# Designs tried in a protein design run: peptides against a protein of PDB entry 6FRK. Part 18

Target 1, 411 residues: chain A of PDB entry 6FRK
Amino acid sequence: NEEVLNAMLKEVCTALLEADVNIKLVKQLRENVKSAIDLEEMASGLNKRKMIQHAVFKELVKLVDPGVKAWTPTKGKQNVIMFVGLQGSGKTTTCSKLAYYYQRKGWKTCLICADTFRAGAFDQLKQNATKARIPFYGSYTEMDPVIIASEGVEKFKNENFEIIIVDTSGRHKQEDSLFEEMLQVANAIQPDNIVYVMDASIGQACEAQAKAFKDKVDVASVIVTKLDGHAKGGGALSAVAATKSPIIFIGTGEHIDDFEPFKTQPFISKLLGMGDIEGLIDKVNELKLDDNEALIEKLKHGQFTLRDMYEQFQNIMKMGPFSQILGMIPGFGTDFMSKGNEQESMARLKKLMTIMDSMNDQELDSTDGAKVFSKQPGRIQRVARGSGVSTRDVQELLTQYTKFAQMVKKM

## One batch from the design tools (peptide; made by RFdiffusion4, then SolubleMPNN)

Design b1_p9_4_s4 (from b1_p9_4, 5 letters changed)
Fold by OpenDDE base, seed 5:
Structure b1_p9_4_s4 (fold): chain B 411 residues (1-411), chain A 9 residues (1-9)
Amino acid sequence: as target 1 above (411 residues)
Amino acid sequence: LELILKELG
């Protein structure tokens, strides 16, 4: 039994190391899991694999929980949020994503560019802020980030902004001059929250980097970026351990909407390759798919109409970026949607919906829509003309519908 | 939903 446990734990530890979990944390987790598993319960014929997975999951949840409540902005107050992190961490992009997140929640939000080191930093921030209609501040002439940050914070405080986000310089290496500049900015503006931005792809370097930032400034929050790539996010555990600060948000792509509040359970499930079934269920529930009871009931009866398919396409389009939805499905890694395929997949959905918009209620509500069209080919020609597509495009839709309807009948 | 996503991929 102990040999079987050790073999299974070795497999899990290998998978966690391949997920960029720090080797020290993996060792500690292995010891904690061994201590949490009752070997007698394993002897009783219980599913040893499920028990080990549950123990591993529970210990990973503890590693993501720093035991500190996440800072939250106060409505009607001025909240200064300072961003810190390495160059290329996605810090500047994440400032815009966070600003846009709060703006969409009805907060009076602004951005300050205190990155004087990177040529074009202010132009990049200005471009992103302008596209999102977010007020911004920065300078083309001032080289002292302390002056820019102080003036920008004062300006936006006087204008009664509620969320004031300050982007700082990131450097390629841990340079003492960067950390001193960052500390001077923090001392001048007295931020209510300091956010460390970490790239999930930096692997085993996450601990040392996160620690270096925490040792210089009072990091209180972590944001993990590039979770849309090959990075499984194991480095996030190292950042939490080093900063003793909660992950508050994750970046899941390049778009300004590719940004979500951190959820522990989904993140650990994804890290273990279990998918994010809970987050998929939550996103499905957030869509007020109360009308899905009727769909689930129809699906249980093996009924699936073209209207039911149309409603599901509407739901998929409402769930946000398609990459985020696919990344929640077990076995669909973020790689399944190469960056070009999301727009193409959404365009394909929209085309299919446009074809269905030209169908009548008899066609949409038929339990065998494909048979209705096969019996009266003139319907295909009508729908094709109405939607501005070929008869072949309508036949392809009906072929897809038939595949789905056959799968539903097997459920 | 999963089936639709599989066919769109």
Scores: peptide ipSAE 0.005, ipTM 0.451, DockQ to the pose 0.068
Fold by OpenDDE base, seed 3:
Structure b1_p9_4_s4 (fold): chain B 411 residues (1-411), chain A 9 residues (1-9)
Amino acid sequence: as target 1 above (411 residues)
Amino acid sequence: LELILKELG
């Protein structure tokens, strides 16, 4: 039994190392899992694999929990949030994502660009802020980030902003001059929260990077970016361990909406390759797809029309980046999330919707849309001409519809 | 939704 346990733990430890989990954390996890598994309960015929998976999951949850409550903004106060992190970490993009997140929740939110080192930093922030309709501050002429940050914070405090986000300079390396600049900015503006932004794609370097920031600046929160890429997110455990600070949000893509509150259980499930069914359910619920109840009722009666399929495609398009949704479904491999496939999948959905836009109400609302077209082939030619597609493309749509309608009848 | 996503994939 101990040999079998050691073999299974070796496989799990290998998979965690391949997920960029730090070797020290993997060793600690192995010992904690060994101590948590009752070998007598393993002898009683319980699924040994399930027991080990549960023990591993429980210990990973503990590694993501720093035991410190995450900072939250206070309504009706001026909350200053300072961002720190290396260049290329996604810091500037994450500032805009966080600002947009709070703005959508009805917070009076603004952005300050205190990055004087990077050419075009202020233009990039201004572009993102303008696109999201977020008020912003910065300078093209002031070179002292302390002056810009102080003036911007004072301005927005006087204008009664509730969320004041300060983006700072990021350098390519952990340079003492960067840390001194960050400390000077932090001392001048006295932020209510300091957010460290970490790129998950740096793998084993996450511990050393996160530690270097925490040793110089009082990091109170972590945001992990680029979790849509090949990064399995194991570096996030290293960031929590080094900073002793909670992960508050994750960045899951390049769009301003590719940003979500951190949830421990879904994150660990995804790290283990179990998918994120809970996050998929939450994302579907957040969309307030009011018509989902009416659809569920139709589906229960085995009714599925081309219009119902069209409405579902609209719902999928409202969910945002298709790669994120697919990456939440168990058994959809990472290969499906290749950036090329997302745009192609969305283009395919849009093409299918454009074909359906050329259908009439009789075709769309028929309980057997495929049979309507099969009985009168001239309808296929009309729809093909109306949508600018081939008759083959319309037939492919009808074939897909028929597959869905058959699945609904089996439910 | 899962069925739709599975067939689109």
Scores: peptide ipSAE 0.006, ipTM 0.456, DockQ to the pose 0.133
Fold by OpenDDE base, seed 2:
Structure b1_p9_4_s4 (fold): chain B 411 residues (1-411), chain A 9 residues (1-9)
Amino acid sequence: as target 1 above (411 residues)
Amino acid sequence: LELILKELG
């Protein structure tokens, strides 16, 4: 029994190391799992694999929980949020994403660019803020980030802003001068929350970076970026362990909407390759598919039309990056859709929708759309001409529809 | 959605 446990723990430890989980945390996890598993329960004929998986999952959840409640902004108050992090961490982009997140929730939100070190930092922030219609402050001439941050915070406090986000300079290296500047800014503006932004793609370096920031500034929250890349997110565990601060949000792409509140259970499930069914359900529910009840009712009756398929393609297109959706389905690894395959998949969906745009209501609303086309092959030629595609492309669409309709009839 | 994703993949 101990040999079986050790073999399974070795596989889990290997998978966690491949997910960029810090070696020390993997060792601690292995010890904690061994201590949490009652070997007597393993002898009782329980599914040893499920028990070990559950113990691993439970201990990973504990590693992501710092035991500290996340700071939350107070409605109707002025909340100053200072961002800190290395250059290239996605800090500036994350400031805009967080500002946009609060703005969409009806908070009076603004951005301050206190990055005087990077040429064009203010222009980049201004461009992002203007696109999102977020008020911003910064200077082209002031070189002291303390002055810019203080003036900007005062301005937006006087204008009764509720969320005041301050972006600071990032540097490529942990330089004492950067930490001194961050401390001076923090002392001047007295932020309600300090957010450390970490790039998940740095792998094993996450611990050392997060520790260096926590040792110098009072980090109270963590945001992890680039979780859409090759990074499996194991660096997030290192950030929590080093900062003793909760992860509040994750960045899941380059778009301003590629930003979500951190959820422990879904994140650990994804890290273990179990998928994120809960996040998929939440995304599907956030799509106000008022028509989901009507669709579910049709599906219960084994009815599926070309129109129903078209509506589902529209829904997929609204859900955003297809790679993220697949990465939420159990058994679809993050590698299943390279970024190249996503654009191709979206182009394929758009092509299928364009073919369906050339169909008539009789064809779209038929409970057996394939039979309508098979009985009158002239319809295929009409649709092909109308959509600028081959008759083969229309036949491929009808073949896909037939497969879906057969699956629906088996549900 | 899962069915669509399975057939598109």
Scores: peptide ipSAE 0.007, ipTM 0.469, DockQ to the pose 0.137
Fold by OpenDDE base, seed 4:
Structure b1_p9_4_s4 (fold): chain B 411 residues (1-411), chain A 9 residues (1-9)
Amino acid sequence: as target 1 above (411 residues)
Amino acid sequence: LELILKELG
């Protein structure tokens, strides 16, 4: 039994290391899991794999909990949020994402560009802010980030902004001059929250980077970026361990809406390759897809029409990048949708919808749409001609529909 | 939705 436990723990430890979890944290997790597993309960015929998985999950949940409550903005007050992080961490993009998130929640939100080091930093922020209709401040002439930050914060305080986000200069590496500048800015504006932005793709370097920032500035929150890529998010555990600060949000792509509040359970589930069914449901619910209740009721009765399939394809297209949706589904690895496959998959969905646009209401609303077409093969030829596709393409769609309808009948 | 994504994959 102990040999089996050690073998399974070795497999889990390998998978966690491949997920960019720091080797020290993996060692600690292994010891904690070993201590939490009762070998006598493992002997009683319980599924050993499920017990180990549950113990691993529980210990990973503890590793992302810094034991401190996340800072939250106060409604009707002025909340100054300072961003810190390396260049290329996604800091500037994340400032815009956070501003947009709060704006969509009905907060009076603004952005300040206190990055005087990077040429075009203010133009980039201005472009992003203008696209999102977020008020912004910065200078083309002022070179002192302390002056820009102070003036911008004062301006937006006087205008009764509730969320005042300050973007700072980044560097390619930790430099004393950067940390001195960050301290001067922080002292001048007295932020309510300092957010460290970390790129998850830096893997084992996450601990050292996060520690270097925490040792110099009072980091109180972490945002992890680039969780849409090959980064499995193991670096997030290192950031929490080093900063002793909670992850408050995650960046899940390049779009301004590819940003979500951090949830421990979904994140650990995704890290373990279990998928994020809860996040998928939440994302579907955020789309205010009016027909979700009616669809769920039809599915409970084993009814599924071509119209129901069309509406689901519309829903998938509204959910944004298909790669993110697939990354929420259990068993869809990140490799399944290379960036090339996403455009192809969306083009395929759009082609299927175009075929269905040439169907009539009798065909779309039939609970046995495939049988309607099988009884009258002339319908396939009509739909094919109407949509500019082959009869084979229509038959492939009907074959897919039939598989779905059979699966729904088994639910 | 999961079923749709499985068949499109």
Scores: peptide ipSAE 0.000, ipTM 0.414, DockQ to the pose 0.197

Design b1_p9_5_s1 (from b1_p9_5, 4 letters changed)
Fold by OpenDDE base, seed 2:
Structure b1_p9_5_s1 (fold): chain B 411 residues (1-411), chain A 9 residues (1-9)
Amino acid sequence: as target 1 above (411 residues)
Amino acid sequence: DDLLLKLLA
């Protein structure tokens, strides 16, 4: 039993390291999982694999929870939000995304550019803010970020803004001068929240970077960016561990609306390659496609058929940003997205739909479609011949369906 | 390889 546990934990640890989870956290997770697994329950013939998976999931959820409640803005008050982070972290873009998020919710939101170090920082912020119709403040001539931040905060306080976002200078290195500048700005404007913006693509460097910011400034919130890229999100665990601050939002692309409130369970499910069914449902609901209500109702009841998967694929093809939506589907993990452009992803989806077009109504409408095929392997061969694919391609589809249906049953 | 696949392997 201990050998089986150690083997499975080795695989989990390897996968978490490949997901950019910090080695110290992976070690801690392994120790916590070993301590949380009752070896007596493992002896009782319970599915040891499910128990270990559940323990791993539970401990990952704990690693994302700093035990501190996220700061939330107060309606009808002036809320000053200061952004900090390295250059290239997506900080400036994230300021605009957060401003747009609150503006869409009916908050009186504005942006202040206190980045005097980067040439064209104010022009970039002004361009983004103007496109989103967000009021902004900054200077082309003032070089002191404290003056700009103070004047901008005062201006927007006097104009009764509810959300006042201050973008600060980002530098490429952990320079003491950057941290002193951030402290001077923070002391002058007295922010209600300090948001650290972290690029998930820096992998194992996330811990050291996040720690360096937390050791110098009172980071109270984290935003993780570039989770649409090659980064599997393991750096987010490092940020929480180092800052002891909650992740409040994630950046999921380059567009101004590629920005989502952080949800722990969906994030861990995605990190584990289980997909984000909740986020998929939420996005599908936002599109107000009439055909979605019936699908959502079935998903809420833990019912998921191959037909429901087919209909979902049709809806995904209608949505346009296909790569992001596929990454939310269980079994369509990073390997499905990483191997191709959006056109290849669509071609793969069309291939899966073509396989399902060769299925009969009994196969499509079965609440246990995989069992229908497992009981009668001749069905796999029929569908493979009908769709012009290998029996392996049909088995891979059924494996993906089974993973998805198992996730839906856990919702 | 999907961490779930590795957890499921």
Scores: peptide ipSAE 0.011, ipTM 0.510, DockQ to the pose 0.022; fails the geometry check
Fold by OpenDDE base, seed 1:
Structure b1_p9_5_s1 (fold): chain B 411 residues (1-411), chain A 9 residues (1-9)
Amino acid sequence: as target 1 above (411 residues)
Amino acid sequence: DDLLLKLLA
């Protein structure tokens, strides 16, 4: 049924455009999905929705793959990593996050501030580096970024540093003087990798910015910043398309630990509002909550109950800041994050927990809780009355549970 | 604008 396909593709295209995916990429995805779907197989009783969702997922995975292997530092070598990007992209913060990431992995890391254009750039880098116990270099008096970068790289090479990160000047827009300075720095220090830092919050401007940098400087890697729960990840696809360079890391907040290696599958899952269960499990493990081992074992076995969801909501309520964690849960990403402050998100979780408090052990401990309710609709009415909510609120909870349980079964 | 309308039509 071509009409059903077109209607579902329209919904997906709208959601991708709302996620700041470039309109040309959305068009190409629509064409690729149409070409990849066998309409005859869709007629044979396969779940049309699952087939379209799988085709969309597969084509989005291709859009984040530039077909180029990501550069990786070599252990025991001196790896010079030059950072480039606009002012306000999170470049300086990302330099510190990357240095800290490698330091935690047992690499000898350092930071160089070659930003002479922004007043207080060196003080900001020094503050971040000192807090993270990362060695740093810069000048308060030298105005030539080439001299600072060259001296800093030479110093840290002589001290046998393995990861040498050079933060450069940004500008508010693409300017010829910025690109000339970047080229002079790159020529002087001969970086092993040039990292373009892009702010995901700039939306549709991501393509034009990423292209302008790639056309002037040999960008080999991309880092996307401000992928907090409110940031639309669609700009990341534009960056890959324009730079033809892989995303290597993402920044997920302001903290130095709000930085992770880019994973294609979790990212596309989150972009589609499917959630990030792997990231949720990793985040739950980092908290060292005593009850986490039993829950993680159940998740690894593809078992997920309404009780397990209740326990997860209790854990989330202990973790703070709710926005980032809710964005990892299937069905909470778009609607929970866009409309509410942290207090509204907490109130929604408390409401869901109150609904589950009115469920019995048979309902809570069922490996298919939604099917228990679908077989006996009177259960929905009982739970709704017991919790003081509508039958619709209970159905919404069961829909969220079903989405989560289906993802856990695919892990 | 027209391409957006065609994608959303």
Scores: peptide ipSAE 0.010, ipTM 0.540, DockQ to the pose 0.010
Fold by OpenDDE base, seed 5:
Structure b1_p9_5_s1 (fold): chain B 411 residues (1-411), chain A 9 residues (1-9)
Amino acid sequence: as target 1 above (411 residues)
Amino acid sequence: DDLLLKLLA
């Protein structure tokens, strides 16, 4: 039993390392999972895999929770939010996304460009802000970020802005001069919240970087960017551990709307390759697709057929931001999107639909479609021939369906 | 492999 546990934990630890989870955190998680699993309960014939998955999930949820309540802006007050992070982290884009998020919620929002180091930083911010109709401040002539930040904050305070976002210089390295400048800006403007912006693709370097920022400025919030890419987001755990600060938002693409409040459960589910069913349901509800009430009701009852999956694929193809929605489907995570552009992802989805078009009503409407095919392997061969694909492609579809249907049954 | 070996050692 201990050997089986160790083997399964080794697989989970490998998957977490492949998800860019910090080695120290993976070690700690392994120890915590081992201590949380009753070996006697594992001996009693309980689904050992389910128990380990649940224990791992629970420990990952704890790693994302810093035990600190996220800062929230106060309505009718002036809230100064300072952004800090490396160059290329998506910090400037994230400032605009956050400003736009609050603007859409009916907050009076503005942006300040205190990045004097990067040529064209102010022009980029101005372009993004103008496109989003967000008021902005910056200088083409002032080189001191403290002066720009102070003047901009004072201006927008006097104009009764509620959300005042200050973008700072990012650098490629932990240069002492950058941290001194950040500290001077922070001291001058006295921000109500300091947001560390982290690129999810940095992987194992996330801990050291996040710590370097936290050791110099009072980071109180984390935003993780580029979660639409190859990054499984394991670096986010390192940022939370190092900063002791909650993740408040995630960036899920390049568009200004590719920004959402952080949810722990969906994030951990996605990190484990379980998908984000809650985020999928929320996104489906946001789109007000009339046909989705019936699907949501079936999902709530743990019912999911191959037909329901087919209908969901049709909906996804209609919804436009295809990459985001696929990344929410169990088994269609980062590995499905990472290997292709949106067109390749659409082509893969269309291929899966073509396979399902060769299925009969008994196969499509079964609450256990995979079992129907497993009991009669001749069905796989029929569907493969009908759709012009390999038997392996049909088995892969059934494996994806089974993963999804098992997740729906756990809801 | 080496990193996993160091985690398992």
Scores: peptide ipSAE 0.015, ipTM 0.566, DockQ to the pose 0.010
Fold by OpenDDE base, seed 3:
Structure b1_p9_5_s1 (fold): chain B 411 residues (1-411), chain A 9 residues (1-9)
Amino acid sequence: as target 1 above (411 residues)
Amino acid sequence: DDLLLKLLA
């Protein structure tokens, strides 16, 4: 029993390291999982694998919870939110995404560009703000970020703005000059919240980066960006551990709408390659696509057919940045995205839909589509021939469907 | 990816 536990924990630890989880956190998780598993309960014939999975999931949930309540803006007050982070972290884009998020919720929002170091920073912010119809402030001539931030905050306070977002300068590395500038800006504007923006794609460097910011400025919130690419998100655990601050939002792509409130359970599920069905439901609801209510109601009841999967694929094809939504579907995220651009991912999805177009209504509407095909293997050959694909391609589709349907039944 | 799915499946 202990040898089996140690073997399974070795596999989990390897997968977490491959997901950019810090080695110290992986070691701590292994020790915590070992202490949480009762070996006597494992002897009683309970599914040892499910117990280990539950223990791992529970310990990962604790690693993203700093035990501190996230700051939230107060309605009818002037809330100043200062953004800090390295150049290329997605900080400026994230300021615009957060402003747009609050604007869509009926908050009076504005943006201040206090980045005097980067050429074209103000033009980039102005372009994003104008496209989203968000009021903005900045200077082409003032070089002191403290003056720009102070004047902009005063202006928007006097105009009764509720959400005042201040974008600051970034650097390519942790530099003392950057941290002194950030402290001077923070002291001048007295922000209600300081948001650290972290790029998830930096992998094992997340701990050192997040610690360097927390040691110099009073970071109270974290936003993780670039969770649409090859970043598995394990660096987010390092950011929480180093900053002792909650993740409040995630950036999931390049569009202004590729921004969502952080949810612990979906994030850990995605990190573990389980997919994010809850986030898929939320995204489908946000887009208000046709027939979404009927699909959501079926999902809540643990009902999922091959037709329901086909309808989801049609909805996904109507949705914008395709990469994000595939990454939310269990069993599609890693295998679909790892080898191709967005066009290849769309071509793969279209291939799966073409396979389903060769299925009959009995196959499509079965609550156990995989069992229909397993009982009558001649159906696989018929569908393969009808869609011009191999019997292996049909079997791979049925395997993906089975993974998804099993997750829907666990909701 | 296959390994964690093989651990969670």
Scores: peptide ipSAE 0.008, ipTM 0.472, DockQ to the pose 0.023; fails the geometry check

